Peptides against a protein of PDB entry 8YVU. Designs and how they scored, part 122

Target 1, 39 residues: chain A of PDB entry 8YVU
Amino acid sequence: PQLCYILDAILFLYGIVLTLLYCRLKIQVRKAAITSYEK
Target 2, 160 residues: chain B of PDB entry 8YVU
Amino acid sequence: TWLTVLKKEQEFLGVTQILTAMICLCFGTVVCSVLDISHIEGDIFSSFKAGYPFWGAIFFSISGMLSIISERRNATYLVRGSLGANTASSIAGGTGITILIINLKKSLAYIHIHSCQKFFETKCFMASFSTEIVVMMLFLTILGLGSAVSLTICGAGEEL

## One batch from the design tools (peptide; made by RFdiffusion4, then SolubleMPNN)

Design b2_p19_7_s2 (from b2_p19_7, 14 letters changed)
Fold by OpenDDE base, seed 2:
Structure b2_p19_7_s2 (fold): chain B 39 residues (1-39), chain C 160 residues (1-160), chain D 39 residues (1-39), chain A 19 residues (1-19)
Amino acid sequence: as target 1 above (39 residues)
Amino acid sequence: as target 2 above (160 residues)
Amino acid sequence: as target 1 above (39 residues)
Amino acid sequence: LELYIRLFLELLRLLLEFL
């Protein structure tokens, strides 16, 4: 049971990091799309 | 398109493979340091008795390292070596999954036989702990196999 | 203890899905960058 | 143990470079 909670913590941290990276990448895509539209 | 994606993520896959191997090795060392598996009766730790966390971790580590080195140096001889290592790691991963499934079945059977309603009994606690470790190792092995297979496909695509 | 295992499964699935989405988004960013360079 | 720590740190650096 304690190991399960440790695994949950690791997976949760991984999920948060991936979400942040995804958000940053999504913002970059949006900026690139806006720049392409202005041209 | 998929091959180009795999080529771009080759370094990431290699790092993931090495990380998976290190986690497996850490689990193996922790279990061996905390528990004397030789004194535990039964097949609950059969995967550990077989040394899978150690040899599996070594194979995955070597495969991941070779993949990263091959990508960085862009040498044809390293690409072939990486492909061979990734193939070997994929086979090792498949074997590891099989061993872990067998261990999981034995562990579950042990829990059923001893009617582990009293979770705090030492034997039942050890069996449940073993089951949890085996499940984690199984997930890590599946991830490692996925990375190794992806790297193998990428390497095969570069040789064509 | 059973709830912990369910949480592990959900977090694991979430991690896989996020990884796939991140890969797709990264491909889109690269395609947008290439299109911007050709312009 | 030191070798393992160094290896871990190197892997962490590689991961950070990827990120």
Scores: peptide ipSAE 0.485, ipTM 0.797, DockQ to the pose 0.078
Fold by OpenDDE base, seed 4:
Structure b2_p19_7_s2 (fold): chain B 39 residues (1-39), chain C 160 residues (1-160), chain D 39 residues (1-39), chain A 19 residues (1-19)
Amino acid sequence: as target 1 above (39 residues)
Amino acid sequence: as target 2 above (160 residues)
Amino acid sequence: as target 1 above (39 residues)
Amino acid sequence: LELYIRLFLELLRLLLEFL
């Protein structure tokens, strides 16, 4: 049972990191799209 | 700029792959240190008996390292090498998943046979512990495979 | 313990979905960059 | 093993810098 909680913590952390990276990527895509539209 | 972003992503994926490999190796070593798998009757630890945590971790580590090196040097030979390593690690990951699934099935069958209502019985505890570790290893292997496949696709895209 | 395993499954699924979305977003960005370069 | 651990730690640092 303790291992399960450790795994949950790791997966949760991984999920948060991926979410942040995804958000950053999405923002970059939006910025790139805006820049391409201005050209 | 986009290539630079992709490069950073490849590095991240490579690091993730290495991390996954290291965690897998750590679990393998912990299990091997705590349990004498060779003397355990049954197939509860079949994945460990097959040495998957070790060779799988090695393959993923090599793949991740090569991916990072290939990304940093941006040399054609390194890209090809990384692609080969990532392909090999992807195959290894797939094989590992198969082994882990088989092990999981055996572990679950063992738990069912012994009617493990009381977790305090040594056999039931071992089976439960094995199942938990195998599940963790399975998740790690899937993550590693995902990273390896992603890196392979990125490498293939660079060669085209 | 059952809740822990359920959480693991949810987090794992979330991780897979995020990875797929990230890949799709990356492909979209690449397509957008190629399209902007052709203009 | 120590070299692997060091490499792992460096990679972890790189990952943290990327975050």
Scores: peptide ipSAE 0.498, ipTM 0.819, DockQ to the pose 0.075
Fold by OpenDDE base, seed 5:
Structure b2_p19_7_s2 (fold): chain B 39 residues (1-39), chain C 160 residues (1-160), chain D 39 residues (1-39), chain A 19 residues (1-19)
Amino acid sequence: as target 1 above (39 residues)
Amino acid sequence: as target 2 above (160 residues)
Amino acid sequence: as target 1 above (39 residues)
Amino acid sequence: LELYIRLFLELLRLLLEFL
């Protein structure tokens, strides 16, 4: 049971990191789309 | 900037793979230190008896290290070596998942046969502990496989 | 303990879905960068 | 075991630098 909670904490941290990276990548895609539309 | 982001992502995936491998080795070492697997009757620790935590972790560690070195040096020969190592690690991860699923089924069957209502019985405690460790190793192996496959696709994209 | 295993399964599925979405978004950014370089 | 823990801590520090 304690090991399960440790795994949950690791998976939760991994999920937060991936979400932040996804948000950064989504902002980059939007910036690239705007620059492509202005050309 | 995009190549730098891709490099940072590849390094992050490599570091994640090495970390996963280290966690697997830690769990394997802790289990071997606390439990003498050679004296445990049955197939509850079949994945440990096969040495999967050790060789699987080594393959993932080598793949992750090669990916990081390849990204830092940006040499064509290192990219090919990393691609080969990541492919080998992906195959090893798939084999490891299969072994862990078989071990998990055997462990669950053991718990069902002994009708482990009394968690404090030594055999039931060992079976439950084994199941928890096998599940953790399965998750870590799937994460390692995902990182190895991602690195393989990135490496293949650089060769094209 | 059962609730912990259910949470592990949900977090694991979320991690896989986020990884797939991240890969798709990364491919889109690469395609946008290539189209911007050809113009 | 201590060497292994140190290696693990270094890897964790590297992972934190990428965050």
Scores: peptide ipSAE 0.505, ipTM 0.818, DockQ to the pose 0.100
Fold by OpenDDE base, seed 3:
Structure b2_p19_7_s2 (fold): chain B 39 residues (1-39), chain C 160 residues (1-160), chain D 39 residues (1-39), chain A 19 residues (1-19)
Amino acid sequence: as target 1 above (39 residues)
Amino acid sequence: as target 2 above (160 residues)
Amino acid sequence: as target 1 above (39 residues)
Amino acid sequence: LELYIRLFLELLRLLLEFL
């Protein structure tokens, strides 16, 4: 039971980190698309 | 393209906020239906006694709906309204997190004091169940707050 | 304890979906970068 | 409860459309 709560915390942290990385990557894709359109 | 993608992100965040609110209401309703919180001794369900699942869910739902409507209609007055609602929802989310953390601490303390090795004891079961629900609600509240803050930043950027 | 395991399952599924989306987005960024280098 | 379930289903549908 205690291991389950620890796993929840780890998975939650992982989810937050992945969401932030996804947002950063999405911003990079958008910047690349804008730069290609100005050329 | 940037505006279109921001619009899609805002809509997605708004939907996520509304969904989070609905899940919070669902958990609140289930707990209220299964347990008579008013008769439970102690502060195990203090967040529920404070009505957080209800008012928090309402704030998040209103914020999400206003964000979606503001984005769809692209009207300046709606943008300001959405920004205000998102700010209010962010404050509500922060308050909710605080209440849930306090409730979680009390629930954990209760479990520790009673040395709840036997899951089938009614008091230990209720404390464990409360702790689990509070953790889930805390998670959802953090997600809701994140969405509301993101929407607030996007709305503020549109006003500038 | 059962709710904890359910939450773990949901968080795990969310983590997998985000990882797949991140990988897809990363591939798109790489393709966009290659296309910009060939012009 | 029924109204709540309907609202939940609509929200789930909206989420699925964004996914």
Scores: peptide ipSAE 0.501, ipTM 0.804, DockQ to the pose 0.088

Design b2_p19_7_s3 (from b2_p19_7, 14 letters changed)
Fold by OpenDDE base, seed 3:
Structure b2_p19_7_s3 (fold): chain B 39 residues (1-39), chain C 160 residues (1-160), chain D 39 residues (1-39), chain A 19 residues (1-19)
Amino acid sequence: as target 1 above (39 residues)
Amino acid sequence: as target 2 above (160 residues)
Amino acid sequence: as target 1 above (39 residues)
Amino acid sequence: TSLYVQLFLLLLDLLLSFM
């Protein structure tokens, strides 16, 4: 049971980090698309 | 700027806030339907007795809806309304976190006092169940607060 | 304890889905960068 | 209950569309 709660915390942290990375990547894709349109 | 990034994700944050609110309502409804909280001895479900899943979910839902509408219509009056609602939701979220922490402490204290080695004892089961739900609600409330604060910052940036 | 395991399953599934989406987005960024370099 | 489920699914779809 204690291991389950620790796993929950790790998975939750992982989910937050992945969400932030995904947002950053999505912003980069959008910036690249805008730059390609201005050429 | 980071403000421009938050503005682009405003609709997403609003949807996340509404979803978080809906999940909180679902948890509140399930707990109230399965458990008679009024007959439970102690303050194990103090957050539920305070009605936090209900009023917190309402505040988050209203804030999220107003944020989405404000972003879509770009009307000045909606921006102010969204800012006010997001501020109120942020305050509600902070209060909710406080209530949940207090509930968690009481639940943990209850488990410690009764030396809950046997999971099948009704009191120990209820305390454990309460602790699990409170932890889940705490995480949801933190997510909701994060979205509300982000939306508040976006709204404040649009008024400047 | 059962709720903990359910939460673990949900968080794990969420993590997998986010990882797949991140990989897809990363591939798209790479393809966009290559296409911009050929122009 | 059906309206609540539909709203939840709509929100989930919207969340997934941002992903």
Scores: peptide ipSAE 0.478, ipTM 0.783, DockQ to the pose 0.088; fails the geometry check
Fold by OpenDDE base, seed 1:
Structure b2_p19_7_s3 (fold): chain B 39 residues (1-39), chain C 160 residues (1-160), chain D 39 residues (1-39), chain A 19 residues (1-19)
Amino acid sequence: as target 1 above (39 residues)
Amino acid sequence: as target 2 above (160 residues)
Amino acid sequence: as target 1 above (39 residues)
Amino acid sequence: TSLYVQLFLLLLDLLLSFM
């Protein structure tokens, strides 16, 4: 039971980090697309 | 192409594989140090008795290291070596998953048969603990297998 | 306790999906950067 | 051992750098 909670915490943290990275990357893709359209 | 993508992430996958291997090794060593698996009745620790955390960790570690080295040096012989190691790691991962699933089934069956109402009973506690560790190891093994397969595909694509 | 294992499974699946999406997005950013450099 | 911890931290840092 305790290990399950630890795993949940790790996976949750991993999910948060990945979500933040995904958001950042999505913004970069959008910026790149806009720059490509302006050329 | 998907191959180009995998090539760019090869180092990351290798690091992930090494990390997974280390975690598996840590779990294996902790369990072996804390528990006398040889004296545990039943097959609740069959995966540990088979030594999977150790040999699996070794295979994943070697595969990951070879993948990183192959990517950094970009030598044909290293690419082939990495491909071989990743293939071996993929096979090891698949075998490990099978062993872990069997262990998990046995552990769950034990819990159901004994109607473990008292969690603090030694046998029930051990079965539950085994189940938890096996589940964690299963997740790690799946992650390792995924990385090894990805690296194998990447390496195969470089040889074509 | 059972909910913990269910949560682990969901978080694990989420992590895998996010990783795949992140990889795809990263490739798109790189492709966009290459295309921008060729112009 | 301290070496294992250092290796783990190094790998974690490398993993984080790729993220």
Scores: peptide ipSAE 0.482, ipTM 0.785, DockQ to the pose 0.091
Fold by OpenDDE base, seed 2:
Structure b2_p19_7_s3 (fold): chain B 39 residues (1-39), chain C 160 residues (1-160), chain D 39 residues (1-39), chain A 19 residues (1-19)
Amino acid sequence: as target 1 above (39 residues)
Amino acid sequence: as target 2 above (160 residues)
Amino acid sequence: as target 1 above (39 residues)
Amino acid sequence: TSLYVQLFLLLLDLLLSFM
């Protein structure tokens, strides 16, 4: 049970990090699209 | 094509494979350091007794390293070596999954036989701990196998 | 204990899905960058 | 132990660079 909770914590942290990276990447895509449209 | 995508992510897959191997090795070393597996009754730690965390980690590490080196150096001899190592790692991963499943079945059977209602009993605690570690190792092994297979397919595509 | 394992499975699945979405988004960024360079 | 830690940090950095 304790190991399960540790795994949950690691997976949760991983999920948060991936979500942040995904959001950052999505913003980059949007910026690139806007720059392409203004040309 | 999907092959082109795999080729572009080959280094990432190699790193993931090495990371998976390192995690497996860490778990193996921690368990061996904390628990005297030789004195544990039954086959609860059969995967550890078989040395899977160690040899599996070695195979995955070698495969991942060779894949990264092959991608970086772009040498034909390294590509073939990487393909061979990835194939070996895929076989090792499959064997590891089999061992872990057998261990999991034995651990679950042990828990069932002893009717472990009280988790604080040493035997029940060890069986539950083993089950949890085996499950974690199973997930890691599946990830490692997935990376090794992907690298193998990528390498095979380069040889064609 | 059982709930912990269920949570692990959900978090693991979530991590896989996020990884796939991240890869997809990364490909989109690369395509956008190539299109911008050719202009 | 130090070598393993360095290798782990290198792998983590590489993983983060791919992200």
Scores: peptide ipSAE 0.475, ipTM 0.783, DockQ to the pose 0.081; fails the geometry check
Fold by OpenDDE base, seed 5:
Order: sequence, then C-alpha cells, then structure tokens
Structure b2_p19_7_s3 (fold): chain B 39 residues (1-39), chain C 160 residues (1-160), chain D 39 residues (1-39), chain A 19 residues (1-19)
Amino acid sequence: as target 1 above (39 residues)
Amino acid sequence: as target 2 above (160 residues)
Amino acid sequence: as target 1 above (39 residues)
Amino acid sequence: TSLYVQLFLLLLDLLLSFM
C-alpha cells in the first residue's frame, strides 16, 4: 500500500508536468496559427 | 519532413524502452538484494524467479539501443536489425505481461487464502509487496511493449 | 488500498493519453513551423 | 552502481530533451 501511494505521487507529478507542457505547446500552436493568419 | 519527425519519435521511443529496461533491472536488483527469493515459499515472485526483470530489461535495452543507432547511421542493415530487435522485444514484452499476470493472480490468491487482515504478518507483507512490484513491472512492460510495437511499425514503414 | 490501485490505473491511462496528445500537438507545432518557414 | 546511475541520468536527460 505504501508503494502504491508513492507510485500515485510519481504518476500525479508526471501528469501535472505533462499537462503544463501540453498547455505550453497548445499556446505555441495558437500563436503560430495567428502569425500564419496575419501573413 | 515527415521522415525527420518519425526519426525523432523513434529515438524517443528507443530511449523510453531503455529507460523502461533500466527501471525493470533496478527493481530486479533491489528485490534480489532485499529478499532471498530462493527461500520464499510459493509462486509469489514467479516473475522474478523466471528472471523476467533481467532478460526483459536486456531485450528492451538492446531494442532501444539498436533503434537509436539505426536512426543515427541511416544504414539499411541497421534498420532491419532494429526492426528485428523491436519485434523480438515486442514478443518478449507480451510474454512478460503474461508471466506478470499469472504472478499477480497467484499473489492475489495467496492474499485471499491467508485472509491477510494484518499487514504486519511477514507472509502477508511479502505477498502485498510482491503484488505491488508485479503491478509496477506490468505497467513498465506495457510501456515497453507499446514502444517496441510503435518502433516496429515505424521501421516496417521505412522498409516499404 | 483498492482505491490506490484504481487511482494508479486512472493516472496511468491519463499519462498515456497525455503523451499521445503531446505527440500530436508537437507534430502540429512542427507542421506550423514548416508552413511559416515556407511563407 | 555509479555507472548505472550515470546511465540512468543520461537517459533521463535524453528523455527530457525530447519533451
């Protein structure tokens, strides 16, 4: 059970990091799309 | 180009396989160092007794390394070698999953039979610990298999 | 303990889905960058 | 063990570089 909680913590942290990275990438895609539309 | 994207993806998948292999090896070594598996009665550690963390780690590591090398050298023979290694790793991963599922079933059955209400009993603790490790190894094996299959598909696409 | 394993499964699935989405988004960013370079 | 740790860290760095 303790190992399970440790794994949960690691997976949770991983999920948060991935979500942040995804959000950053999504913002970059949107910025690129806007820049492409202005050209 | 699409090819450059695929190459980067393959390298990433290769690294993922190597990482998975290293984690599996680490778990195997930790378990072997902490527990004398030979003295543990029952099939709770059947996957470890079968040496899966070791041979599985070797297969995934070789597959990942070959994939990375194949991408870097752009040699046709290396691509074929990588494809073969990825296929072998996929088979190994599938076998590993099967072994781990069997181990998990045995561990769960052991827990049920002994009515492990008290976690502090040595046998119940060992069964629980085994179950946890097996689950972790199962997840890692699934990740490795997914990476190997993806690399196999990519490699097959390059040969066509 | 059962809840922990369920949480692990959910977090694991979430991690896989996020990884796939991240890969797709990364491909889109690269395509957008290429299109911007060609203009 | 130190070599394994270094290899692991190298792999982690590679993984992070792809992110």
Scores: peptide ipSAE 0.484, ipTM 0.786, DockQ to the pose 0.089

Design b2_p19_7_s4 (from b2_p19_7, 14 letters changed)
Fold by OpenDDE base, seed 2:
Structure b2_p19_7_s4 (fold): chain B 39 residues (1-39), chain C 160 residues (1-160), chain D 39 residues (1-39), chain A 19 residues (1-19)
Amino acid sequence: as target 1 above (39 residues)
Amino acid sequence: as target 2 above (160 residues)
Amino acid sequence: as target 1 above (39 residues)
Amino acid sequence: LDVYLELFLKLLELLLSFM
């Protein structure tokens, strides 16, 4: 049971990091799309 | 360009594969040091008895190292060697998943047969611990297989 | 304890889905960058 | 063990450089 909680913590942290990276990448895509539309 | 990004992806996948292999070795060594597998009744630790954490980790480590070396040197012979190693690691990962699923079924059957309502019984505790370790090993093996398959597809695309 | 294993499965599935979405988004960013450079 | 630790740290730095 303790190992299960440790695994949950690692997976939760991994999910948060991936979500932050995805948000940053999505913002970059939006900036690139806006710059291409103004040319 | 597309090639530089594929190179970064290959290096990332190679590092992930080596890391997965190292975690598998760490879990294998910890389980072998804490538990006397020879005295455990039944097939609850059959994956450990078969030496899967050891040989599986070796295959993943070799595949990851070859992928990193191939990416760094950009030599045609190393690309072919990395593709072969990644294919072998993918086959080993698939075999490992099959063994781990069989172990999970045996562990779950053991828990159901002994009606483990009391967690404090030594046999029920060992069966639950085995199930948790096997589930963790299964997840790591799936991640390793995913990285090896991705590297194989990338390597095959470069030969094409 | 059973809830912990269910949570592990959900978090693992979420991690896989996020990884696939991140890869797709990264490919889109690359295509947008190439199209903007040719332009 | 020290060689393994250094290798692990290098791999961790490489992984962090991709993030």
Scores: peptide ipSAE 0.474, ipTM 0.786, DockQ to the pose 0.072
Fold by OpenDDE base, seed 5:
Structure b2_p19_7_s4 (fold): chain B 39 residues (1-39), chain C 160 residues (1-160), chain D 39 residues (1-39), chain A 19 residues (1-19)
Amino acid sequence: as target 1 above (39 residues)
Amino acid sequence: as target 2 above (160 residues)
Amino acid sequence: as target 1 above (39 residues)
Amino acid sequence: LDVYLELFLKLLELLLSFM
């Protein structure tokens, strides 16, 4: 049972980190697209 | 092309938010159907007594739906509405997290006080079950908040 | 304990989906960057 | 419950359509 809770915490943290990274990557894609269009 | 990609991502986030809301609602309804919370002594189910699974799910669902509709129709008024709904959902999510944390603390304290070494005792089982449900709801609420905040940021970026 | 395992499964699935999406976005960013550099 | 299930399935289909 303790292992399940630890796994939940790890997976949750992983999900948050991935979401943040996804957002950052999305912003980078947006910046790259804008830069490509202005050229 | 980028706007379309961003729109798809917003829709995805909106759907995720709705899904989270639906899961929260399902858990709320299941708990209410299986357990008569009104007859349970103590604050173990304080979040359920406050109706958080219901109103929280509604707020997140509305926010997600508005986000999807706003994205599909691409109307300025809908974008503003979606932004407002997402902001409201973010606030609701934050409040929900606070309530759930308080409930979790109370549940854990209850378990500790009653020295629930025998998990087969009805009270200890209920407290443990409540704690598990609250933790799940907390995670779902955090996910919903994350999606709502993301949608809010995206919506704000489109208005600028 | 059963709920914990269910949560683990959901979070795991979510993590996989996000990872796949992140990878797809990363590939798109790379393609966009390459296309921008060749112009 | 059936209505909720249908809504859930529709939502899942929508989610899958975005993937």
Scores: peptide ipSAE 0.500, ipTM 0.805, DockQ to the pose 0.093
Fold by OpenDDE base, seed 4:
Structure b2_p19_7_s4 (fold): chain B 39 residues (1-39), chain C 160 residues (1-160), chain D 39 residues (1-39), chain A 19 residues (1-19)
Amino acid sequence: as target 1 above (39 residues)
Amino acid sequence: as target 2 above (160 residues)
Amino acid sequence: as target 1 above (39 residues)
Amino acid sequence: LDVYLELFLKLLELLLSFM
């Protein structure tokens, strides 16, 4: 049971990191789309 | 900007792969230090007996390191080397997943046979612990394989 | 203990989905960059 | 183990640098 909680913590952290990266990438895509539209 | 993003992503994937490998090594080392797998009856720790946490972690670590180096130097020979290493790591990861699934099935079968209702029974505890560790290793291996495949696709895309 | 395993499964699935979405977003960014280069 | 720990710490630092 303790190992499950540790795994949960690791997976949770991984999920947060991926979410942040996804958000950053999404912002970059939006910026690229805006730049393409201005052109 | 796009190439920079791709490089950062590849480096991140490489780091993730190395981290996964290190975690696998840590788990393997902990299990080997706590349990004498050679003296355990049955195939509950077959993945550990096969040495997967060690060789798999080595393959993932090498693949991740080569990927990071390839991205940093941006040399054609390094890209090919990284692609080869990532491919090898992907194969190793697939093999590892197979071994872990087999181990998991055996562990679950062991738990079922012993009717582990009492958590405090040593055999049941060991079987449950093995199952938990194998599941964790399976997740880590899947993550490692995902990173290796992603890096392989990225490397293949750079060669085309 | 069962709840921990369920949480692990959910977090793992979330991680996979995020990875796939990230890959798709990355491909979209690549297509956008190629389109921007061809203009 | 110490070498592994140092390597792990370096990897964590690298990972954190990407965040």
Scores: peptide ipSAE 0.502, ipTM 0.808, DockQ to the pose 0.090
Fold by OpenDDE base, seed 1:
Structure b2_p19_7_s4 (fold): chain B 39 residues (1-39), chain C 160 residues (1-160), chain D 39 residues (1-39), chain A 19 residues (1-19)
Amino acid sequence: as target 1 above (39 residues)
Amino acid sequence: as target 2 above (160 residues)
Amino acid sequence: as target 1 above (39 residues)
Amino acid sequence: LDVYLELFLKLLELLLSFM
């Protein structure tokens, strides 16, 4: 049972990190698209 | 095109937000149906007494729906509305997290004070169940907040 | 404890979905970078 | 509850369609 709560915390942290990375990558894609449109 | 992919991603985030809201609402309704919270003494269900699962779920659902509609219709007024709704949902999510953390602390303190070794005692069982539900709601609220913030950033980027 | 395992399953699924989206986004960034280099 | 479950399943299917 304690292992389950630890796993929840790890998966939660992983989800937050992935969400942040996804947001950063999305911003990069948008910037790349804007630069390609201006050319 | 890349624009179509970005649109699908925003729609996906909106759907995720709606799904999170629906799960929160389902948990709220299940708890209200199974437990008579009004007759439970103490602050174990303070978040439920405050109605957070209901109004929080409504705000997240509206924000997600507005985000999807804004993405589909691509109208300036809908983009602003979606941005406003996502911002409001983000604030509501932050407030909800605070309430849930306070509730979690109270429930954990209750379990600690009563040394709930006997899981079959009604009060200890209710406190444990409340703790589990509050933890689940906390995770869902954080996921909802993450989606709302992501949509807010995306919407703000479209307005700039 | 049973609810903990359900939460683990949901978080795990969310993590997989985010990973797939991240991979797709990364591929898009690479394609955008290649198209910008050919111009 | 059944209506909510059906709506939830539809939303899940929609979410899966975006994957």
Scores: peptide ipSAE 0.509, ipTM 0.811, DockQ to the pose 0.107

